# Peptides against a protein of PDB entry 6A30, part 137

Target 1, 150 residues: chain A of PDB entry 6A30
Amino acid sequence: AQDADNVLQPIMDLLDSNLTLFAKICEKTVLKRVLKELWKLVMNTMERTIVLPPLTDQTMIGTLLRKHGKGLEKGRVKLPSHSDGTQMIFNAAKELGQLSKLKDHMVREEAKSLTPKQCAVVELALDTIKQYFHAGGVGLKKTFLEKSPD

## One batch from the design tools (peptide; made by RFdiffusion4, then SolubleMPNN)

Design b2_p29_1_s3 (from b2_p29_1, 11 letters changed)
Fold by OpenDDE base, seed 5:
Structure b2_p29_1_s3 (fold): chain B 150 residues (1-150), chain A 29 residues (1-29)
Amino acid sequence: as target 1 above (150 residues)
Amino acid sequence: SEKEKKLEEAKKKMKEEIEKLKKEFEEKL
């Protein structure tokens, strides 16, 4: 359904861009932490996209995700020295942390009951994102993804 | 380093999964 693509494509673009960078600069333990924060961001973003009318959110989520993602693209990533890699991780974690603060603003919007169509789109999107974050066993554990608030 | 190799493999698998998911979406939508 077009609605699922509209929700997922901006998220996937963000994830692809950020994970590509994080995979270059982060150790496995840091990457796992980043993936957890991205997972939270994705879940929160999906929740907003589904609760809000689809027209306004593509631009806001795409813009929020791009605005946070664009700060990352402009740096011709010279292979940072080990110290610079840590600083980049810190900056990226800081950006993700700012996105986590967006969660506190989201919890206040009344969870409008999803229509059956919206629920089906969410379920499809969630399954896809869970598979992505699991990444054939190299990403997040299934148990973590399943225990995430549905 | 062995860690770097494992990270590159993880990245590759994530990228492959992204591309797979994109295709599955294009087919189901």
Scores: peptide ipSAE 0.024, ipTM 0.471, DockQ to the pose 0.234; fails the geometry check
Fold by OpenDDE base, seed 2:
Structure b2_p29_1_s3 (fold): chain B 150 residues (1-150), chain A 29 residues (1-29)
Amino acid sequence: as target 1 above (150 residues)
Amino acid sequence: SEKEKKLEEAKKKMKEEIEKLKKEFEEKL
């Protein structure tokens, strides 16, 4: 459905851009931690995008995308020095932390019951995102993805 | 090191799976 695409495409673009970068920069332990934080971010973003009016959330997702996208000029991404990679992870973690705080502010709005259509979009989105984060077995464990508080 | 080689292989597989899922998503739309 077009509505599922409208929610999933920005998420997939965000994930593709960030995980490709993080896969290059991060060691195994750091990568797993980043994936867990990105999972939380995606779940929170999806929850908001579905519960909140579409117009404000595209701007939020777009602002999140734009903050990370401005550094990707077409120049051969010189493998950031180990220090630059650490700083990028730190900045990403800081942004994830700010988004987590923004969750705490929005959880105060009454959890409006999702419409059946919204539930179907969420379910499809969750399945796709779970597959993405599982990444053929090299990403997050299926048991972690299934036990994540949705 | 063997650990570094395994990490690089895991990163490669993760990237390949991401591109695969992206393609599958685009094909289902």
Scores: peptide ipSAE 0.022, ipTM 0.466, DockQ to the pose 0.186
Fold by OpenDDE base, seed 4:
Structure b2_p29_1_s3 (fold): chain B 150 residues (1-150), chain A 29 residues (1-29)
Amino acid sequence: as target 1 above (150 residues)
Amino acid sequence: SEKEKKLEEAKKKMKEEIEKLKKEFEEKL
């Protein structure tokens, strides 16, 4: 459905861009930590995106994503040196940190009860995102994703 | 090293699974 696409596509684009990068550059333990932080971020973002009016959140997610996404030109991915990978992780962590700070500004809007349609979109989104973060068993453990308090 | 090989295999599998999930997502929408 168009509504699910509107919510999920920005998230999937974010996840695709970041997780593909992190999968390339991170060691397994670091990757898992990054995935956990991304999971928290995504869950918190979704909670807000769905609870808040769709227009404001798409714009904020889109603006946040656009502000952060502008740096990845399609350039020939030279295998980043170990230093470049560390810097990319640091930048990504900084970006995640900025998104977490957005938490404090968005909490002030009244948590509207989700409509049944919104709930269905959330459920679909959550399942897709859980699968994405699980990545066929190489990502986060299903048990972590299911038991996450986020 | 064997560890490096296993990591690269995991990264490859993750990438493949990501692409699969993207397609499945696009097909369900």
Scores: peptide ipSAE 0.030, ipTM 0.480, DockQ to the pose 0.198
Fold by OpenDDE base, seed 3:
Structure b2_p29_1_s3 (fold): chain B 150 residues (1-150), chain A 29 residues (1-29)
Amino acid sequence: as target 1 above (150 residues)
Amino acid sequence: SEKEKKLEEAKKKMKEEIEKLKKEFEEKL
């Protein structure tokens, strides 16, 4: 339980912050695309955090999330014009696309079999994140979450 | 608009589900 909380809490805090921003700026169709990209980001971040040795886990999630979040400096957020909001979504999608390419570089290191403890943490984390992204039926479809290649 | 109302309702349901999941997680810890 505690190990799953340590992995999930930083992810949930990031998702809550980003979804609050995107829910204000995005139409329903754009929001679904953002949710799909966030799903990929979360899956890739979990894979890296759980497969990497436990000593780097909290700092890597926080640093990956902070490096992607630091583009939002606390400057008086002038509601980006419709063009600026689209550019921010495009930049976020571009950064997420670069993270997908980084998957191809990590696949070359030995697929160390997850320990039974790591498998249990992954399963619990995946179930919680699937429920979050489904959001009682207003988020992503269950069929998309189950068929995700991530 | 009706679209804005549906988006606000979706946001509310997502927030309610997040709080439910946090509570269920704290109870299992």
Scores: peptide ipSAE 0.037, ipTM 0.494, DockQ to the pose 0.241

Design b2_p29_1_s4 (from b2_p29_1, 11 letters changed)
Fold by OpenDDE base, seed 1:
Structure b2_p29_1_s4 (fold): chain B 150 residues (1-150), chain A 29 residues (1-29)
Amino acid sequence: as target 1 above (150 residues)
Amino acid sequence: KEKEKELEKAKKKTKEEIEKLKEEFEKKL
């Protein structure tokens, strides 16, 4: 239980923050595309977090976020105009697209065999994430989430 | 504003369903 919550809570907080922002700024079609890329990113992150020792989790999510944060520290907090929000989403979608390309360049390390407890945690995490992305029918369709090859 | 409220309601429902699934899972672990 506690291990599942420790893995899920940061992902859920990140997803909730990003989905709230994207729902405010994006048209429905753009939002669905961003949700599909976020789904792939979450699935790839979960796969890596399960394969990599727990000590790298905060550093990898933090490094993926922090490598892109270094461009914003030197300029005066102007509230992003409606154009700046669209550009930020376009940049975020472009970065998600680059992460998808990074998958093609990473040698798939052999998936370590999970213990039965770890398998149960992963299954719960996947069901939780699927339910979150479905969001009572306003998010991604269940058929897409169940048939996702990622 | 109406779409934002609908999304917030859907998020709340999803959160409640997630907490229920977590509780059911905690009982099985």
Scores: peptide ipSAE 0.038, ipTM 0.512, DockQ to the pose 0.540
Fold by OpenDDE base, seed 5:
Structure b2_p29_1_s4 (fold): chain B 150 residues (1-150), chain A 29 residues (1-29)
Amino acid sequence: as target 1 above (150 residues)
Amino acid sequence: KEKEKELEKAKKKTKEEIEKLKEEFEKKL
């Protein structure tokens, strides 16, 4: 359990923060695009988390998100006009899209054979994330989540 | 506001599913 929590909590905190913002500002089509980029980010982060020793995860997720999320200042975001909100989301989605290019620079560190315990943690994490991104049917389609590399 | 309520409901459901998965994982360990 604790290992799953250590992997999931930073992802959930990110997802909660970003999805709350995006749900307020996004049209459905923009939200779907942002969710797809977030999904890729989460998958890439989990892949790194699985390949890298567990101790680096909170810092890496937090650092990747802080390095790319520096536009999410803690400031009272004056509700930007519909146009400004769309542009902020487009910028956030564009920054997340740059993380998809990070896939090419993910040195395929030799996938260390996961222990059965690590496999179980990853499976639970993946199921949780799939449910989160599906969001009871308002998020990403199950068929998209299932076709993502597990 | 309605989409926000749906998202919050989905988050709550996801959180409940996570807690169940944790409990199941703890039982298997």
Scores: peptide ipSAE 0.028, ipTM 0.490, DockQ to the pose 0.416
Fold by OpenDDE base, seed 3:
Structure b2_p29_1_s4 (fold): chain B 150 residues (1-150), chain A 29 residues (1-29)
Amino acid sequence: as target 1 above (150 residues)
Amino acid sequence: KEKEKELEKAKKKTKEEIEKLKEEFEKKL
């Protein structure tokens, strides 16, 4: 439990901050698109962090998410008009969508077999993330989360 | 305001479900 919480907490804190902002500025359709791209990013980041050798510090997940979010942090952002904010979020969702295609350029490094303890931590982490993105029925549909690559 | 209240309620529910899963996991270890 504690190991899963330590891995997830930085992701959840970053997602909570960004989703609160996106919920204020996005229409429901745009928000749903952003959530789908964030889901793909989280899944790809977990795959890389867990399947690649243990040299990736907990800070790297937050740093990867922040590096991809930093396209939004150019300067003292005068709250763009509702139109400009929606376009910026659409562009960010498009960039995240391009990162999901980067899967084709990642060489299949030999997936080291996870220990039974590591598998249990990953399963708990995935269930927690699925519940987070479902958001009690306000977020993504359960059927979408179950069809995503686990 | 209504959407913000629904999102906050959903976050609270998700937090309660996560704490329950942690307690169940600690009992199995």
Scores: peptide ipSAE 0.023, ipTM 0.486, DockQ to the pose 0.535
Fold by OpenDDE base, seed 4:
Structure b2_p29_1_s4 (fold): chain B 150 residues (1-150), chain A 29 residues (1-29)
Amino acid sequence: as target 1 above (150 residues)
Amino acid sequence: KEKEKELEKAKKKTKEEIEKLKEEFEKKL
């Protein structure tokens, strides 16, 4: 449990911040695209976090997002105009879309077999993230999250 | 504003569901 919380809490805090911003500035179609890209990012981050030694977890999530999210500093972001927000989201979605290409470069580390404990933590984490992205039905469709190959 | 309220409600529900899943998981460990 504690290990799952340690992995999930940074992801959840980040997702909460991002989704709150995106919900304010996105139309429904743009929001759905952004959520899909965030889903992929989270899944890829979790895969890395679990396959890579536990010490890299917080730093990798932060680094992946800092590399793509140059606009999401902890600062009181003045809500950009509706136009500027859409452009920032489009840029963020575009940058996240490039992460799909990064998948091919990551597969090269030997997939260490997860211990049963690690598998259980991963399953819990995945369920938590799926519920988060589903957001009671206002987010991603449950069927999309369940069928995601990521 | 309505979408924001709906999202906030959904987040709250999701958080509650997550806490419940954690509790259920802790009981199985």
Scores: peptide ipSAE 0.027, ipTM 0.495, DockQ to the pose 0.572

Design b2_p29_2_s1 (from b2_p29_2, 11 letters changed)
Fold by OpenDDE base, seed 5:
Structure b2_p29_2_s1 (fold): chain B 150 residues (1-150), chain A 29 residues (1-29)
Amino acid sequence: as target 1 above (150 residues)
Amino acid sequence: DERVKKLLETIEKLRGKERAEKLREELEK
């Protein structure tokens, strides 16, 4: 449980920060798309975190997530015109999508079977993240989260 | 649970803003 929390905490902190921003600038339909991309990012990041040795993981996840999160903080909250907000979200989603392409490089290391402990951590982490993204029914549909190929 | 709650509050706040913005756009027509 503590190991799962240690893996999840950086991811969740990033998600909370980004979701708060996206929530402010996105329409409902755009927000749903952003949530889907964030879900993919989280799933890919979790996969990396579990496959990579524990010591490098916090820094790499934190750095990958922070590097993508920092790009959003630099803009002074000028209420972007509806067009600018959509473009920022699109750019953020595009950046998140580029992180998804990094999945193809990770697949090569996936050949290592997770230890039973790692599997338990992943399962607990996945359940927590699914609950987070489902957000009591206002977020992503449970069926989408369960059927996600990620 | 607290994180889920915070996310829910954020989403609700967003929906509230979207409704308020739509209402403003309707009032400005």
Scores: peptide ipSAE 0.029, ipTM 0.509, DockQ to the pose 0.051; fails the geometry check
Fold by OpenDDE base, seed 2:
Structure b2_p29_2_s1 (fold): chain B 150 residues (1-150), chain A 29 residues (1-29)
Amino acid sequence: as target 1 above (150 residues)
Amino acid sequence: DERVKKLLETIEKLRGKERAEKLREELEK
C-alpha cells in the first residue's frame, strides 16, 4: 500500500494541478482527448516508476512538475486568454509526445517480468487511476480504461 | 476519493458552462 501511494502521489499531484487548468480551457471533445493522452502518460509514467530505478523517475516527474509549476508562480491566475490556453494544451501535448517517444526508447529494454510485489503495486495503482479517470462516469469510459493496451 | 470528487466537480462545472455558453449563443442569434 505504501509503495503504491509513493508511486501514485506524484502522478496524482501532477494530474490535480493540470486537470483543473485543462478543464477550464478545453471544450468537452478536446478535454476527452486530453484525458486520453493523460491516461497514456500516467500509464507510461507508472510503468517506468515501477520498472525503472527510482532516481530517474523522480527527475522525470519533477521535471514535468517543474515545467508546469514554473508557469504557476506568477500568482494571478490570469484566465489564460484563448491563446494562452491553446499554448498550454500544445505544451501539454508536446510533453505527452515527448513521453511517448521516451516510451519507444524504453520499450527496447527487455520486458523484465515484474516481481510479484511490483505486480501488486501496479494493480492497486491501476485501480485508483482508473477510478480517477472514470470520474464517476463523466470522464473516460470504463470500457476504454479496461481495454487500453497501455 | 477526494481527488476523484474534485475531478468530477471540475468536469461537471465545465460541462455546465459549455451548455450555458451554447444556450447563450443560440439565444443571441
Scores: peptide ipSAE 0.033, ipTM 0.511, DockQ to the pose 0.047; fails the geometry check
Fold by OpenDDE base, seed 3:
Structure b2_p29_2_s1 (fold): chain B 150 residues (1-150), chain A 29 residues (1-29)
Amino acid sequence: as target 1 above (150 residues)
Amino acid sequence: DERVKKLLETIEKLRGKERAEKLREELEK
């Protein structure tokens, strides 16, 4: 449980920060699309965090959080002007794209079979994230979350 | 659960604003 919380907390903090922003700037249809992309990102990040050695993961999540956090440090959420909102979406999409490219540079270290402990952490983390993205039926559909190839 | 609740509240507020803006645009026509 504590190990799952340690993995989930940085991810959830990132999600909360980004979702609050996207919710303010995106229409309902756009927000749904953004949520789908965030779901993919979270799944990929979680996979890396659990499969990769702990030393590189804190730095990667920390670097992602720091790059986003430098934008959040000025506590006045200036309602991004329409232009600023578009640029923020573009920057978020660019960061998502960089994370996808990082997938290509991940040397396929041999798919070391997850230990039973790691599997349990993954299952707990997945259930929590699915519940979060489903958001009582307002978010993503359960069928999408369950059938996601990620 | 608390984070989910906050997300739901945020989405509901956004839906309310979008409906209000559409209603305003229709009244100004």
Scores: peptide ipSAE 0.025, ipTM 0.497, DockQ to the pose 0.047
Fold by OpenDDE base, seed 1:
Structure b2_p29_2_s1 (fold): chain B 150 residues (1-150), chain A 29 residues (1-29)
Amino acid sequence: as target 1 above (150 residues)
Amino acid sequence: DERVKKLLETIEKLRGKERAEKLREELEK
């Protein structure tokens, strides 16, 4: 449980901070696409955090969060003009794309079988994240979350 | 816009419940 919390807390904080912004600037259809991409990112980040040795975990999540956070650190909540919001989405998508490329580089390391403990942590974390993204039926569809290859 | 508001409200409620459950688990230890 504690290990799952350590993985989930940074992810949830990132989501909470960004979803409000995305909700304000995105149309419903765009927001749904953004949520799907965020879902993929979260799944990939969680997989890496659990599979990678503990020493690298804090730095990678911290670096991912910090790279995403540096775009947010311009604390002037000037509601980015529609153009700036679009650019932020594109930058977030580009960063997500770079993370997907990083997946291709990391997949070359032998898929170390998760220990039974790591599997239990993944299952617990996955269920929590599915509930979060489903958001009582107003978020992503359960069928999408369950059938996602990610 | 109303659906987005509901999403955010529901997310906040879920986080609130999760925090409350964690607090309960910590208090029961």
Scores: peptide ipSAE 0.025, ipTM 0.478, DockQ to the pose 0.250

Design b2_p29_2_s2 (from b2_p29_2, 8 letters changed)
Fold by OpenDDE base, seed 2:
Structure b2_p29_2_s2 (fold): chain B 150 residues (1-150), chain A 29 residues (1-29)
Amino acid sequence: as target 1 above (150 residues)
Amino acid sequence: DERVEKLLKTIEKLRGKERAEKIRKELEE
């Protein structure tokens, strides 16, 4: 449970920060697409965090967070102009794209069979994240979340 | 559950309940 929380907390903090932004700037259809990409990203990040030493993921997540966080520090919630919102989506998509490319590099490392403990952590983390992304039905469909390669 | 609720509340706050419900329906489609 503690290990699951340690893995989940950084991911969820990242998600909460980004989803709040995306919810503000994205239209419904765009938001759905962003949520799907974020889901994939989270699944990949979880896999890495559980399979790889946590230090590399915290640095990547932290670096991603720090790059995005510095842009938001200007305290006036100026409603991002449509142009600013588009640029933010583009930047977020670019970062997501970079993370997807990082997946292609990591897929080469032998998917070491998760230990039973790691499997339990993954299952707990997945259930929490599935619930989060489902968001009481306003998020991704359960069928989509269940069909993702778990 | 708490984080889910927070997300829902955030979406509702940002878009209003009707938009959130519309989003729900489209995501269910």
Scores: peptide ipSAE 0.024, ipTM 0.528, DockQ to the pose 0.056; fails the geometry check
Fold by OpenDDE base, seed 4:
Structure b2_p29_2_s2 (fold): chain B 150 residues (1-150), chain A 29 residues (1-29)
Amino acid sequence: as target 1 above (150 residues)
Amino acid sequence: DERVEKLLKTIEKLRGKERAEKIRKELEE
């Protein structure tokens, strides 16, 4: 449970921050697309976080999150003009892109088979993340989350 | 569910109740 929480918490914080942003700026159809991309990202990040030694990924996710989180705290969120929202999406997409580049760096470390404990943590984390993305039916469809190859 | 509700509440605050309900409905679709 604690190990799952340690993996989940950074992801959830990321999701909460980004989903809040995306919910603010995106139309529903765009939001669904963004959620699908975030799902893929989260799945990929989680896979890495669990497969890679826990210390490096938390710091990387934390560092990535911290680099991204510092921009959101201070400003009275003036509803960014349509242009600002697009830039925020672009910035978020750039951030997601940086996570994808992180993929290439992390994939080089030997995909050690997950221990049974790690598998259990992954399963618990996946269920929690699926529930989060499903969002009581208001997020991604459960069928999508279950059928997602990610 | 709680996080979605939090998101929906955030949308409600930012875009109003109608938009939040529209998003809720659209997410349920």
Scores: peptide ipSAE 0.018, ipTM 0.399, DockQ to the pose 0.065; fails the geometry check
Fold by OpenDDE base, seed 1:
Structure b2_p29_2_s2 (fold): chain B 150 residues (1-150), chain A 29 residues (1-29)
Amino acid sequence: as target 1 above (150 residues)
Amino acid sequence: DERVEKLLKTIEKLRGKERAEKIRKELEE
């Protein structure tokens, strides 16, 4: 349970922050697409966080979070102009795209079978994330979440 | 779950804004 919380907490904080922003900027159809891409990202990040050694994960998640955190330190939330919001979405999509390219580089490492403990953490994390993305029926469809190949 | 509730509220606010924007466009036409 504690290991699952340690994996989930950074992911959920990222989701909460980004979904609030995307929710403000995106139309319903665009938001659904963004949610699907975020779902894929979360699945890939969770897989990496559980499969990769803990020491490299704090540096990668910490570096991803630190690169985003340096932009947040200037306390004047200038409401990004409509153009800046679009650029943030493009930058987020570009970062998501770089994460997808990182998938292509990692596919070469032998899919080490998860230990039973890691499997239990993944299952618990997946159930929590599925509930979050389903959001009582207003988010992603259950059928999409269950049939996701990721 | 408090996080799910927050997401639900955010989606509801979005739906409300989208409806309001649709109504505004219909009134300007």
Scores: peptide ipSAE 0.022, ipTM 0.488, DockQ to the pose 0.048; fails the geometry check
Fold by OpenDDE base, seed 3:
Structure b2_p29_2_s2 (fold): chain B 150 residues (1-150), chain A 29 residues (1-29)
Amino acid sequence: as target 1 above (150 residues)
Amino acid sequence: DERVEKLLKTIEKLRGKERAEKIRKELEE
Protein backbone atom coordinates (compact mmCIF):
# COMPACT_ATOMS: atom_id res chain seq x y z
CA ALA B 1 0.00 0.00 0.00
CA GLN B 2 2.74 2.50 0.89
CA ASP B 3 4.69 1.65 -2.26
CA ALA B 4 1.56 2.15 -4.36
CA ASP B 5 0.96 5.54 -2.73
CA ASN B 6 4.56 6.56 -3.40
CA VAL B 7 4.11 5.79 -7.11
CA LEU B 8 0.60 7.25 -7.39
CA GLN B 9 1.04 10.50 -5.47
CA PRO B 10 3.33 12.26 -8.00
CA ILE B 11 1.15 11.07 -10.89
CA MET B 12 -2.06 12.18 -9.21
CA ASP B 13 -0.61 15.58 -8.33
CA LEU B 14 0.40 16.05 -11.96
CA LEU B 15 -3.06 14.99 -13.12
CA ASP B 16 -4.86 17.28 -10.68
CA SER B 17 -2.76 20.25 -11.76
CA ASN B 18 -3.20 19.63 -15.48
CA LEU B 19 -6.89 18.71 -15.31
CA THR B 20 -7.70 21.89 -13.41
CA LEU B 21 -6.01 23.89 -16.14
CA PHE B 22 -7.50 21.96 -19.06
CA ALA B 23 -10.94 22.05 -17.48
CA LYS B 24 -10.78 25.86 -17.45
CA ILE B 25 -9.63 26.29 -21.05
CA CYS B 26 -11.20 23.37 -22.95
CA GLU B 27 -14.73 22.76 -24.15
CA LYS B 28 -16.36 19.46 -23.12
CA THR B 29 -15.45 17.63 -26.34
CA VAL B 30 -11.86 18.84 -26.27
CA LEU B 31 -11.58 17.98 -22.58
CA LYS B 32 -12.60 14.37 -23.28
CA ARG B 33 -9.89 14.13 -25.92
CA VAL B 34 -7.32 15.60 -23.53
CA LEU B 35 -8.38 13.09 -20.87
CA LYS B 36 -7.70 10.24 -23.31
CA GLU B 37 -4.21 11.55 -24.00
CA LEU B 38 -3.55 12.05 -20.28
CA TRP B 39 -4.68 8.47 -19.67
CA LYS B 40 -2.09 7.22 -22.15
CA LEU B 41 0.57 9.38 -20.56
CA VAL B 42 -0.24 8.14 -17.07
CA MET B 43 -0.21 4.51 -18.18
CA ASN B 44 3.16 4.95 -19.88
CA THR B 45 4.62 6.84 -16.92
CA MET B 46 3.38 4.24 -14.46
CA GLU B 47 4.84 1.43 -16.54
CA ARG B 48 8.21 3.18 -16.57
CA THR B 49 8.12 4.00 -12.88
CA ILE B 50 7.47 0.38 -11.96
CA VAL B 51 9.73 -1.27 -14.53
CA LEU B 52 12.66 1.17 -14.45
CA PRO B 53 15.00 1.53 -11.46
CA PRO B 54 13.60 4.09 -8.94
CA LEU B 55 16.55 6.54 -9.25
CA THR B 56 15.83 7.82 -12.77
CA ASP B 57 12.05 8.06 -12.43
CA GLN B 58 11.82 10.50 -9.54
CA THR B 59 14.02 12.84 -11.54
CA MET B 60 11.83 12.51 -14.64
CA ILE B 61 8.55 13.04 -12.78
CA GLY B 62 10.24 15.79 -10.79
CA THR B 63 11.51 17.43 -13.97
CA LEU B 64 8.06 17.25 -15.56
CA LEU B 65 6.53 18.63 -12.36
CA ARG B 66 9.16 21.38 -12.13
CA LYS B 67 8.61 22.48 -15.72
CA HIS B 68 4.88 22.66 -15.11
CA GLY B 69 5.26 23.93 -11.53
CA LYS B 70 7.23 27.01 -12.57
CA GLY B 71 4.12 28.09 -14.45
CA LEU B 72 1.91 27.47 -11.39
CA GLU B 73 4.05 29.39 -8.83
CA LYS B 74 2.43 32.69 -9.63
CA GLY B 75 -0.86 32.02 -7.76
CA ARG B 76 -2.80 34.32 -10.05
CA VAL B 77 -4.05 31.81 -12.53
CA LYS B 78 -4.25 34.42 -15.20
CA LEU B 79 -6.99 32.94 -17.24
CA PRO B 80 -4.80 32.36 -20.22
CA SER B 81 -5.99 34.48 -23.08
CA HIS B 82 -7.33 32.34 -25.93
CA SER B 83 -3.79 32.42 -27.36
CA ASP B 84 -2.23 31.40 -24.06
CA GLY B 85 -4.63 28.47 -23.70
CA THR B 86 -3.72 27.21 -27.15
CA GLN B 87 -0.04 27.58 -26.36
CA MET B 88 -0.46 25.68 -23.10
CA ILE B 89 -2.24 22.85 -24.90
CA PHE B 90 0.55 22.88 -27.46
CA ASN B 91 3.20 22.79 -24.75
CA ALA B 92 1.39 19.97 -22.97
CA ALA B 93 1.15 18.07 -26.27
CA LYS B 94 4.85 18.71 -26.88
CA GLU B 95 5.70 17.35 -23.45
CA LEU B 96 3.51 14.32 -24.13
CA GLY B 97 5.39 13.89 -27.39
CA GLN B 98 8.73 14.06 -25.60
CA LEU B 99 7.57 11.37 -23.21
CA SER B 100 6.62 9.19 -26.19
CA LYS B 101 10.08 9.72 -27.71
CA LEU B 102 11.62 8.71 -24.43
CA LYS B 103 9.82 5.38 -24.93
CA ASP B 104 11.80 4.86 -28.14
CA HIS B 105 15.10 5.58 -26.40
CA MET B 106 14.36 3.23 -23.57
CA VAL B 107 16.77 0.46 -24.33
CA ARG B 108 14.56 -2.59 -24.32
CA GLU B 109 16.14 -3.97 -21.30
CA GLU B 110 14.77 -7.49 -21.29
CA ALA B 111 11.11 -7.42 -20.25
CA LYS B 112 11.97 -8.61 -16.76
CA SER B 113 8.79 -10.18 -15.51
CA LEU B 114 7.32 -7.97 -12.79
CA THR B 115 7.76 -9.43 -9.33
CA PRO B 116 4.53 -10.43 -7.54
CA LYS B 117 4.89 -7.29 -5.41
CA GLN B 118 5.22 -5.08 -8.48
CA CYS B 119 2.17 -6.74 -10.04
CA ALA B 120 0.11 -6.02 -6.92
CA VAL B 121 1.22 -2.37 -6.96
CA VAL B 122 0.32 -2.09 -10.66
CA GLU B 123 -3.13 -3.58 -10.10
CA LEU B 124 -3.91 -1.24 -7.21
CA ALA B 125 -2.58 1.76 -9.13
CA LEU B 126 -4.62 0.82 -12.22
CA ASP B 127 -7.85 0.55 -10.24
CA THR B 128 -7.31 3.94 -8.61
CA ILE B 129 -6.45 5.62 -11.90
CA LYS B 130 -9.45 4.01 -13.67
CA GLN B 131 -11.77 5.36 -10.98
CA TYR B 132 -10.21 8.79 -11.26
CA PHE B 133 -10.56 8.96 -15.06
CA HIS B 134 -14.09 7.54 -14.97
CA ALA B 135 -15.07 10.30 -12.51
CA GLY B 136 -18.54 8.92 -11.74
CA GLY B 137 -19.42 8.58 -15.43
CA VAL B 138 -18.57 12.13 -16.59
CA GLY B 139 -15.01 11.21 -17.58
CA LEU B 140 -13.84 8.33 -19.74
CA LYS B 141 -16.06 5.30 -20.36
CA LYS B 142 -15.28 2.11 -18.43
CA THR B 143 -15.11 0.18 -21.71
CA PHE B 144 -12.38 2.50 -22.98
CA LEU B 145 -10.37 2.20 -19.77
CA GLU B 146 -10.60 -1.60 -19.78
CA LYS B 147 -9.79 -2.05 -23.48
CA SER B 148 -6.96 0.46 -23.60
CA PRO B 149 -3.87 -1.19 -25.13
CA ASP B 150 -1.71 0.82 -22.76
CA ASP A 1 -12.61 9.82 -3.50
CA GLU A 2 -11.79 13.42 -2.66
CA ARG A 3 -9.86 13.86 -5.90
CA VAL A 4 -12.72 12.36 -7.92
CA GLU A 5 -15.18 14.70 -6.23
CA LYS A 6 -12.99 17.69 -7.02
CA LEU A 7 -12.80 16.65 -10.67
CA LEU A 8 -16.59 16.20 -10.83
CA LYS A 9 -17.21 19.63 -9.35
CA THR A 10 -14.80 21.19 -11.83
CA ILE A 11 -16.52 19.50 -14.79
CA GLU A 12 -19.95 20.61 -13.53
CA LYS A 13 -18.78 24.21 -13.22
CA LEU A 14 -17.45 24.09 -16.76
CA ARG A 15 -20.71 22.71 -18.11
CA GLY A 16 -22.60 25.48 -16.35
CA LYS A 17 -20.36 28.18 -17.83
CA GLU A 18 -20.58 26.68 -21.31
CA ARG A 19 -24.38 26.61 -21.13
CA ALA A 20 -24.55 30.16 -19.79
CA GLU A 21 -22.29 31.43 -22.57
CA LYS A 22 -24.36 29.64 -25.21
CA ILE A 23 -27.57 31.19 -23.84
CA ARG A 24 -25.92 34.63 -23.76
CA LYS A 25 -24.91 34.36 -27.42
CA GLU A 26 -28.39 33.22 -28.42
CA LEU A 27 -29.93 36.24 -26.64
CA GLU A 28 -27.56 38.69 -28.34
CA GLU A 29 -28.54 37.37 -31.76
Scores: peptide ipSAE 0.022, ipTM 0.485, DockQ to the pose 0.047

